# Peptides against a protein of PDB entry 6D0Y, part 8

Target 1, 225 residues: chain A of PDB entry 6D0Y
Amino acid sequence: ETEDHLESLICKVGEKSACSLESNLEGLAGVLEADLPNYKSKILRLLCTVARLLPEKLTIYTTLVGLLNARNYNFGGEFVEAMIRQLKESLKANNYNEAVYLVRFLSDLVNCHVIAAPSMVAMFENFVSVTQEEDVPQVRRDWYVYAFLSSLPWVGKELYEKKDAEMDRIFANTESYLKRRQKTHVPMLQVWTADKPHPQEEYLDCLWAQIQKLKKDRWQERHIL

## One batch from the design tools (peptide; made by RFdiffusion4, then SolubleMPNN)

Design b1_p9_1_s3 (from b1_p9_1, 5 letters changed)
Fold by OpenDDE base, seed 3:
Structure b1_p9_1_s3 (fold): chain B 225 residues (1-225), chain A 9 residues (1-9)
Amino acid sequence: as target 1 above (225 residues)
Amino acid sequence: SFSDLLSQL
């Protein structure tokens, strides 16, 4: 009964309520904190599950984990360990969509003060270092670059504020790779019929351009990428 | 440390 109750509370957070989302999250964090002595393992599993299966609630659950970590310092570490394990499992299973989402989730945990900025920088350094691997498929190199770039909307601001020199190095290495990689021939597909149609770019080049613009705009998002 | 966990990737 108690386990079912916890599951219901965790799954339903963020749904329509008479109270604010923030109030509901604080209330839920209090309930979960009180139950940690008896149900820590269950709570960890539930949070990992909803984090993975409910991408539409990413910021809700990162915030919840942040609140729990503030109340119980050890909880954040155990949760991150579980999420890293899940990321490894996703990669091993070739579930790259889940894997990239988990990287984004971990990225947002930096904003919630669960993961330290230097740790995330080190992770991205490792990702971009894959571009230097020899005798591996380009698709592998491309995926790690994609995982890095596609996560920056969530964490780029914080990482540049804390580790600007290291981030610049990662960007330089990324740019170098993007210039030298093999690109698929993209026919001039006009997505927009305008007097000056925008040429269709290769997906990583397009993403790179978007991230460069975001960086130029001081990581203030003007539109959903 | 968190860095140690992330380096295992």
Scores: peptide ipSAE 0.039, ipTM 0.771, DockQ to the pose 0.018
Fold by OpenDDE base, seed 1:
Structure b1_p9_1_s3 (fold): chain B 225 residues (1-225), chain A 9 residues (1-9)
Amino acid sequence: as target 1 above (225 residues)
Amino acid sequence: SFSDLLSQL
């Protein structure tokens, strides 16, 4: 395989095909496995790129990485390291949308048996610990809470199954922060109707309420969050 | 399904 051919295969997986998605993913995993000795760095870069640029295909690529990891146990670790480097670079470059996609991607890799649940818990502990930093902008604290909460639909079930006590601590710390943080004057933005006043809700409070409901529902999604 | 793929891992 050539580098250009690999790029085409990786970018087009999950598109309309005469074959099933499962068959295509298995086939691609086999091709990539065979080419790792010659093109490992290129494959790593390509997968990192599609992870951040094609969020609509997130589950396709996490599954692909999971399949590759099952075939080559060393690849998963190298890929995760590359993704963490990319996350750090995105944050440094203030590319927060890319960063949150990367966090979601890493979260779903737990389900694909690429990342261990304790490692993801540790990452989220680190994120929520930012809320305790002094003399930093609140936007920094808020972003890490957002990144944590917005990733839980992909990994919350697994993390609570494996590390319920640690997750409860993270939730308690998150709740404490949300209560004490500065908020915009949401009441001023209330939409009032004669019969049904609808108060505006702050975005993190709204997300928190959604995640609490999801947790109560045992992480079974009933609607798109 | 995606679930089926995950079960193969």
Scores: peptide ipSAE 0.013, ipTM 0.661, DockQ to the pose 0.045
Fold by OpenDDE base, seed 5:
Structure b1_p9_1_s3 (fold): chain B 225 residues (1-225), chain A 9 residues (1-9)
Amino acid sequence: as target 1 above (225 residues)
Amino acid sequence: SFSDLLSQL
């Protein structure tokens, strides 16, 4: 069936072929565009599935969605809506690993011109605003800060180019929170006796330091986070 | 808008 064929094409994109990845993505985008009138729901579902299940192909699928969005303006919006629904479901199910990955995926969609930079900034403002919630577990506050910071390698450059003042405000709020939060030493992290006595930094403090360095380096990745 | 959708998170 045509549906099975579409699934195969979507799942296998980025695999070794005689053609370039870019050519394959353009070709696939053309095929999918032609099939949207009849198989839009199936294509949306497939793309959401592979986005969730194949994290190693994140940039491939964000690019593909970007290409489709350029061809069909409404498609990108529908896809993002589906991804946001999935993010909400992941959070409700306490699947925080999936949730943070989805935030990263959405972040990279900004680079693919599917999500506007101001919209992503607004999302991160909302995330960091959770740190101001009273009478909630710190783990909730920490997770939203983690989701924000851990996504910046994918989108920080674009956001600072377009919304530097707003981003600086978010950073200031984040820094303020990190200074006042209770730091818990997770004994499990102590099992890694680093032979070199580096001061054991808490995971969010460590991530913050990495992101600050990345920002200082103008978002040019020199090291794998 | 996308902003509205994202604000609901």
Scores: peptide ipSAE 0.039, ipTM 0.773, DockQ to the pose 0.018
Fold by OpenDDE base, seed 2:
Structure b1_p9_1_s3 (fold): chain B 225 residues (1-225), chain A 9 residues (1-9)
Amino acid sequence: as target 1 above (225 residues)
Amino acid sequence: SFSDLLSQL
């Protein structure tokens, strides 16, 4: 009964209530903390599951994990290990959408003081280093660049505040790769009335431009990515 | 370390 109750509480957090989200998260963190001695493994599994399956609640669960980590300083590490294992499994299963989301989730955990900024930088260095691998499919290189770039809205500010030189290096390497990679022709978005249809920008080039703009705007979200 | 774990990706 207690396990089912925990599942219900974790799954329903962030839903409409009479209390603020912050209050609910703090309350839930307290409940989960109290149950860690008996149900740590279950709680870890549940949080990993909801993190994976409920992307709309990304910030809710990263915040919750952050709160738990603040209460139990080892919990965050164990959770991150679980998430990394899940990321590896997602990649092995060719579930690239889940994988990129997990990278984004891990990225936001930096803001929640669960993952140190240098560790995330190292992860992204590793990702971008894949672009330098020889005899690998471009799709692999592209995915790691995509995973990196698509996560920056959640963590770019923090990483540049703490590791600007390292991030600049990663950006330079990314830019270099994007310039030399083979670009696929994307179907033109044809506006029926346009005499000159503009070709749609290649998706990574488009994302790169968006991230460059975000960086220029000091990582303040002024546009929808 | 967390860095080591993350580098395993």
Scores: peptide ipSAE 0.041, ipTM 0.780, DockQ to the pose 0.018

Design b1_p9_1_s4 (from b1_p9_1, 3 letters changed)
Fold by OpenDDE base, seed 5:
Structure b1_p9_1_s4 (fold): chain B 225 residues (1-225), chain A 9 residues (1-9)
Amino acid sequence: as target 1 above (225 residues)
Amino acid sequence: SFEELLSQL
């Protein structure tokens, strides 16, 4: 395969085809595996790029990485390292939306057996520990809580199945923080009805309520968060 | 290791 052809294959996976998505992913994984000896760096870069630029294909690319990792090339580890570096860069550049997405991507990699559940729990423990930092802006604390909570739709089930006690501790710490933090009201974001103004809920409190419901529903998602 | 990196984020 040429580099250009690999780029085309990676970018177009999941598009309309006569074959199933699963079949196409397995086929692509085979092609990429065969080309890793010659194009590993290129493939890594391409996958990192499409992971960032094509959020609509999140599960496609996490699955692809999972398939590659299952072929015993240590590719998954190298990819995760690259994604962690990208996450750090995004945070450093104040690209918080990209950073949150990357955390979600990493979260879904747990389902693809690329990242171990204990490792993800450790990351979330570290995130929530930021709430205990003194003399830092609340926006920093809030962001890490948001990153944690907003990723749970992708990984909460797996983490509670394997690390329920640790997850409960993280939840308790999160709840404690949410109760003691300063609440923010933004009138311009308030939704109005024809008859009455809709009550505005603080965004983290709202997300917390949604995640609590999801947890109660055994992580079976009924509504888009 | 990448696991160590994850825990340090």
Scores: peptide ipSAE 0.077, ipTM 0.848, DockQ to the pose 0.018
Fold by OpenDDE base, seed 4:
Structure b1_p9_1_s4 (fold): chain B 225 residues (1-225), chain A 9 residues (1-9)
Amino acid sequence: as target 1 above (225 residues)
Amino acid sequence: SFEELLSQL
């Protein structure tokens, strides 16, 4: 069955082969393009599924979607819409780890020319605007900030190249929120040397510091965050 | 639209 074959091809891309990954991705994009007239919905669903379930292949599938979008100019938009719907469902189901991964996936789609930089900036503006919501749990505010910051390793460079002023505003709002939010009790996580205590930083503060360093280093990672 | 979907997050 053609559908089963497509599933196999999509799921196995990036695995060991005699050909380069780039060649395999181009080949697969060609196959998928040819089958879009008959199997568009299936292909879309499969790509959404692997994008969600195979985080280790994030860049493989974002690249594949990028290649396919270049061949079929409508496909990328439909895929992104499906991914956003999935993101909403993940949030409703309290699957926050999946949700943050989906945001990261969408972020990398900017690099693949599937999502425009201004659109991603708008998404992050919306995320950080949650910090201004009244009468909501801090965990909600924290998650959206986390989702934003955790995605910047994949897209921060591109966004600052194109929308530096807007990104600076988002950063300022983020910093302001981090200063005023209630921190969890970190003393229990302090690292003690013989005579000098080293307090463990709160997780969002730690992430913020890492992202600030990454930004300072012009978005060139020295180590995996 | 994409923008409309974003506004709903």
Scores: peptide ipSAE 0.071, ipTM 0.842, DockQ to the pose 0.017
Fold by OpenDDE base, seed 1:
Structure b1_p9_1_s4 (fold): chain B 225 residues (1-225), chain A 9 residues (1-9)
Amino acid sequence: as target 1 above (225 residues)
Amino acid sequence: SFEELLSQL
């Protein structure tokens, strides 16, 4: 009964309430903290589940984990371990959309002081190192670059503030890869009567340009990527 | 270590 109640509370947090979201999160963190001695495994599993299944609540659950980690400094590490296991399983199952979302979730955990910036840099170094692997499909290399670049809106500012030299190296390696990779040029069907049809930019090149602009703007978002 | 886990992804 207590477990079912916890599930309901965790799933419903961030929904319309008479109280502020911050108040609700603090309240829930207090309830979960009190139950950790008896239900730690269940709470970890529930949080991993909602983190995976409710992408619209990403910042809510990263914040909640951050609050719990502040109350119990061991909780964050155990949660991250569970999320990494889930990421590995998603990749093994070829669930690449889930996998990229999990990388974004982990990225936002840096802002919540659950994951240290150097650890996230190390993860991204590992991702970009896949571009140097021989005898692997380009789609594999492209995915890891995509996962890296698409996560930077959530964590790029923090990583450059703390590890600018390392990030510059990762960017240089990424740029080098993007220049040498095979690109499929789909000519825009001239049906666009627009006077100057810009050729449709390849999706990774487009993302790279967006991230370069974001970096130039000091990671201040002015538009939805 | 936590860092080692993240680097093994």
Scores: peptide ipSAE 0.079, ipTM 0.849, DockQ to the pose 0.018
Fold by OpenDDE base, seed 3:
Structure b1_p9_1_s4 (fold): chain B 225 residues (1-225), chain A 9 residues (1-9)
Amino acid sequence: as target 1 above (225 residues)
Amino acid sequence: SFEELLSQL
């Protein structure tokens, strides 16, 4: 395959096809594997780019990377290194929307057997440890908690299956922080139903409640959070 | 290792 053709194949995977998505992903993984000896660096760059720029295809590209990692053990590690470098760059550039998405992407790579569960737990431990930092803006603490909580829909089930005690500790620390943090005092917006008014809830408290419900439901998502 | 990289975040 030419480099231009590889780019087209990678960018278009998951679009309308006569074949199933699974079949297309397996086929593409085979093509990419065959081209790794000649185009490894190009393929890594392309996958990193589409992973970052096409958030609507998150699970498609995590699955593709998982398939490639199963075929070539070293590929997954090199890809993760590239993604972590990109995460660091996003944080340095104050691109927090991209940064949180990259954390979600890395989280889903655990399900694809590219990242080990203990490694992801360690990452989240580091994130929540920021809440214990002194003399830092609350917005910094809040962001790392948000990045952690907002990633759990993608990886919470796997992490609790393998590291339940460690996850419970992280949850306890998170809950403690959420109780003690300063909340903005603003007039509440309310949605009125036929039964009762529903007051506006602070965004992290709301997310926490949603994650607690998801955990209670054994990580079976019934609706998009 | 990528574990080491993750720990650096």
Scores: peptide ipSAE 0.076, ipTM 0.846, DockQ to the pose 0.018

Design b1_p9_2_s1 (from b1_p9_2, 3 letters changed)
Fold by OpenDDE base, seed 1:
Structure b1_p9_2_s1 (fold): chain B 225 residues (1-225), chain A 9 residues (1-9)
Amino acid sequence: as target 1 above (225 residues)
Amino acid sequence: SFEEKLSSL
């Protein structure tokens, strides 16, 4: 068992195999668990790296972390802490595309029983609370609302099952903000002349409508696909 | 393959 082998296994999991993905993930989780005493820091770093750099494998790596968390709860916690640090660093670096992806990744970790629903609710409460900040650019407020709403397809069902009252409060605050914010791009969209004009919506209003529909449909994902 | 790599550990 070498560091190079671990890197190769972690990077290539979920690729074409004669075995099921589930079997490969269980096998890899077992190998990683066994190597944690000697290579915890390396494994942690590798998992954080692939989680960040391979978005096409999001569900593979969230599942893997879920399996590892079930085997070693402490490691799962350390991984989450590392991902939160990475999120903070991405925000500091103004890497908002990475940041939103990380929020989505963390959201899916709730489904994998790595992050508790109340903790994710608290994160979203913090995000939406940015809308109440004074003397900050609207783009900052908009981004946190976007990060919240765009992550709900991955975690909305779970959060409403466990924290419906708190989620309703967050939704109410979000709706209130969306009603009062400036919509600078709406006039631009209205200038677009088409043979069959339809009402143009601002991107956050559009996303809000999609999420409201998803919520109405009991979080059955058919409309955002 | 992934299986081969896994088995080599």
Scores: peptide ipSAE 0.023, ipTM 0.690, DockQ to the pose 0.151
Fold by OpenDDE base, seed 5:
Structure b1_p9_2_s1 (fold): chain B 225 residues (1-225), chain A 9 residues (1-9)
Amino acid sequence: as target 1 above (225 residues)
Amino acid sequence: SFEEKLSSL
């Protein structure tokens, strides 16, 4: 067992195999658990790295972390803490694309029983509360609403099953904000058809409509958002 | 293969 070997296993999980993905993940989780006494820091760093750099494997790594968390609760907690730190760092660095992705990753960790639903609700409450800040640019307020709404496809079902009243409050606050915020037109993003100029809906309003439909459909995704 | 790597650990 070497650090390089662990890196290879973690990076390559989910690739073509004679075994099922689930079997491979369970096997890898067992191996990683056994190696935690010697390689905890390395494993933690590797998992954080692949979580950030391999978005195409989001569900693979959230599942892996879920399996590890079930085996070693403390390690799961340390991983979440590391990801939260990374989120904060991304925000400080104005890396909003990475930050949004990290919120989605954390959202899917709720489904993997790594993050409790109430904790995620609290995070989203904090995000939407930024809309009440009057001394900040609207772009900041818009981003937190975007981060919230764009993460709901991954976790909305679970949160409404467990915290429906709190989620309804967040939705009400979000709707209120969207109604009162200044709308901006981005002509460059508008697709002009020669015959009928159809102005595109503002991006947050559009996303809101999509999420409302998803909610109405009981969080069963029918279309790619 | 991934399985071979797992078994080698």
Scores: peptide ipSAE 0.024, ipTM 0.698, DockQ to the pose 0.151
Fold by OpenDDE base, seed 2:
Structure b1_p9_2_s1 (fold): chain B 225 residues (1-225), chain A 9 residues (1-9)
Amino acid sequence: as target 1 above (225 residues)
Amino acid sequence: SFEEKLSSL
């Protein structure tokens, strides 16, 4: 009964409540902490599950994990390890959509003080280093760049605040790769066949431009990417 | 409600 109840609480956190989300998260964190001695594995699995399956609640669950990590550092570590394992599994299974989301989730965990900035930088260094791999399909290189760039809205500010030099190096490598890679333009169905359709920018180039702008704006999101 | 569930624990 308790396990089912925990599942319900975890799944429903962030829904309509008379209390603030913060209050609910603190309350839930307290409950989960208290139950860790008996249900750590279950709680861990539940959190991993909701983290991956409920992307609309990303910040809710990263915050929750942050709160739990503050209460139980070991649990936070175990959670991160589980998420990394899940990321690896997703990659192995060619579930790149899940994988990129997991990278974003991990990225936001930096903001929640669950993952150290240097660790995330190292991860991104590893990602971008794939662009230097020989005899690897471009699609693989592109994905890792995409995973990196698409995660920066969640963590770029923190990483540049703490590891600006390293981030600049990663950016330089990324830029270099983007200049060298083969670009394929998929014409999007323009509703209006204008005689001169605006050239559609390649998706990574577009993302790069967006991230560059975000960086220029000191990582303050003015527009939804 | 979430609060009710929390209170029941």
Scores: peptide ipSAE 0.024, ipTM 0.698, DockQ to the pose 0.160
Fold by OpenDDE base, seed 4:
Structure b1_p9_2_s1 (fold): chain B 225 residues (1-225), chain A 9 residues (1-9)
Amino acid sequence: as target 1 above (225 residues)
Amino acid sequence: SFEEKLSSL
């Protein structure tokens, strides 16, 4: 096997096949496991790369990592560590779009039994704790709330099943922050009616409402966020 | 196919 061949397989997994996706993922996981002695670093880098650059295949690659983790727990751990490092680097670079996606990816890894629910809860606790920091821009506080809320479609069900009390606390803190934060309503975004002007809902308030609805629906997705 | 690629390894 060549590194290029592995790259091709990893990049193309999920494409149309006569076999089920699950079967293909199991097969690929087996191949990758067998090649870890020779190509561990390369495989790790490849998986991190596709995880980061192919958001449309999020669930495919989280599943793949989950399968691989079941075969090689140490490798799964190294993968998570690499992803966390990447998240930290993205945050340092103010690449918030990449960072938020990485949080979502990590969130779905909980469902794949790669990351423990308590660990994800702890991460979200850390995120929401940023809202309590003084002398930081609100945009930073808002981003951490956004990262938390926007990741819940991927992991909210699991976290509430395992850590409901802790999640409720995080929600309460989030709600408190959302109520007290400064909100900017741009006049151009106002809907004017004959009777009364109605400003558009602020994006975090809107997201909060959506997540609360999702929670109320017991995390059964009815509408794609 | 993906399975063909797997088998070629």
Scores: peptide ipSAE 0.024, ipTM 0.700, DockQ to the pose 0.153

Design b1_p9_2_s2 (from b1_p9_2, 4 letters changed)
Fold by OpenDDE base, seed 4:
Structure b1_p9_2_s2 (fold): chain B 225 residues (1-225), chain A 9 residues (1-9)
Amino acid sequence: as target 1 above (225 residues)
Amino acid sequence: SFLEKLESL
């Protein structure tokens, strides 16, 4: 069955083969494009599923979607819409681990020319705007900041190249929030060596410092964050 | 709502 074959191809892309990954992705994009008239819904569903469930293949599938989007712009749009719907569902279900991964996936789609930089900036503006919401739990505010910062390794370079002023505003708002938020009691997690305490930062403060360093290094990672 | 704002993407 052609449908089963498509599933196999999509799920196995990036695995060891005699051909280069790039060649395989181009080939698969061509196959999928040709089958869209008959199997669009199935292909869309499959791509959404593997995008969600195979985080180890994030860049493979974002690249595949990028290639497919270049061939069929409308399908690329439908895919993004489906992923946004999934993000909303994850948030509603309080599945924040999935949600943050989806934000990261969407972020990398900017690099693949599927999502426009201004749209991603707008999303991050919305995320950071949650910090200004009144009468909401800090955990909500913290999560959206976390989702924003955690996604920047995948898209920060592109966004600053195209929307530096807007990104600076988001950073300023983030920094302001981090300064005024209540920190968890970190002393319990401090490391001690020979009567000299090693200060341990709160997780968002630590992430912020890492992202600031990454930004300073022009978004070139020296080590895995 | 916040979720509605995500439609702007």
Scores: peptide ipSAE 0.055, ipTM 0.820, DockQ to the pose 0.016
Fold by OpenDDE base, seed 1:
Structure b1_p9_2_s2 (fold): chain B 225 residues (1-225), chain A 9 residues (1-9)
Amino acid sequence: as target 1 above (225 residues)
Amino acid sequence: SFLEKLESL
């Protein structure tokens, strides 16, 4: 009975209510904290599930975990470990869309003070290091670069504030890789351009340019990437 | 993040 109730509360948080989202999150965090001694495993599993299955509520659940981590640091650690395990499983199963989402989720957990900035930097260093491996398909290298770059809108500011030198190294390595990788250029058909044909930029080059602009703008988002 | 905003209040 209590387990079913917890599931309902966790799944419905962030939906329209008479109370503010902040109030609802604090209330839920308090309820979950109180039930951890008896239902820790269940709560952990539920949070992992909703984090994965409800991407539209990413910031809601990262915030909730942040609140729980502040109340119970050990639980926050266990949650991160569970999410890392899930990321590894997604990669093993070739579920790359889920994997990239999980990286974004983990990235936002840095802002919620659940994951330390140095730990996230280390993860990104590991990702970019794949580009230096021999006998690895380019599609795999490209994916790790994509996962890194596409997560920076959520965590780039925090990482540069705390680990600017390390981040600059990662950026340099990324830039070097992007310059040397094989590119397939598909020129945009002139028929589709009413005016001057702008060559369609390769997707990673395009993303790189967007991230460079975001960095230049001090990580202040002015547009949806 | 949302939490960062809340913590700033």
Scores: peptide ipSAE 0.018, ipTM 0.663, DockQ to the pose 0.044
Fold by OpenDDE base, seed 5:
Structure b1_p9_2_s2 (fold): chain B 225 residues (1-225), chain A 9 residues (1-9)
Amino acid sequence: as target 1 above (225 residues)
Amino acid sequence: SFLEKLESL
């Protein structure tokens, strides 16, 4: 395989094919594994790039990485390390939109058996612990809570199956924070009906309610959050 | 720092 060919294969996976997506992913994982001795760095960079730039293919690439990790555990580890570095860089650069997406991507990697559930729990514990810091602006505390809650649709089921006690503690801490934080109303974001203004709920309170419902429904999604 | 804690994961 050439570098250009590998790029094409990685970028085009999940597109229309005569074969199933699963078959294509398994095949691609095999090709990539075989080429790791010669193109490891290139493959790593490509996977990191498409993971970031093609959010519509999130589950495709997390699955691909999962398959590749099963074939080459060391490479899977290197990929996770690269993604964690990218998350840190995004946070340092105040690129919070990219950062929250990366947290979601990492969350789905738990389902693909690339990241262990305890590691993800530890990450979320770290996120929610920011709410206990007195010298941190609320906007920053809110973001970490948002990053945690908004990632649970991708990993909440797995984490509660394996680490229910720890997750309950995180939830309790989150609830406590949400009750004591200053609420913000943004009139410009208010939705209006023809007759009456639509009731507005604070965005984190709204998200919290949605996640509580999802949890109650045993993490079976009925609606898009 | 928070970032240091992330490195420990």
Scores: peptide ipSAE 0.049, ipTM 0.810, DockQ to the pose 0.015
Fold by OpenDDE base, seed 2:
Structure b1_p9_2_s2 (fold): chain B 225 residues (1-225), chain A 9 residues (1-9)
Amino acid sequence: as target 1 above (225 residues)
Amino acid sequence: SFLEKLESL
């Protein structure tokens, strides 16, 4: 495949096809694997780019990377390293929207057997440890908690299956932080027919409650978070 | 630094 053609294939995967998505992904993985000797750097860059720019295809690309990792473990590692670098760059640039997405992407890579569960647990431990940092803005602490919690729908099941004790510790620390942090409630829409405003809940508290429920439900999603 | 810890993956 030519370099330009690879770009097209990578960008268009998951679009309407006569074949199943799974078949297309397997096929593409094979093509990419075959071209790694010639285009590894380009393929790596392309995958990183589409992973970042096409959030609607998150699971497609995590799966693709999973397939590639199975074929070429070193490439999978290089991809993860690249994504971690990108996460670091996003954080440095205060691009927290991209950063949280990248954390989610990395989280799903655990399900695709690209990132080991213990490594992800360690990442989340690091995130939640920010809540214990002194002389840092609460907004920073809140963001890392948010990044952790908001990623759990993608990886919580796997992490609890393999590292339940460690996850419980992270949860305990998170809960402790949420209880002691300064809470700012943003008014929600009031029901017109109600004399009393609808109960208000802070966004992290709300997310925490949702995650706790998800955990209780054995990480089986009943509702879209 | 915190960012350096991310490389522990």
Scores: peptide ipSAE 0.055, ipTM 0.821, DockQ to the pose 0.016

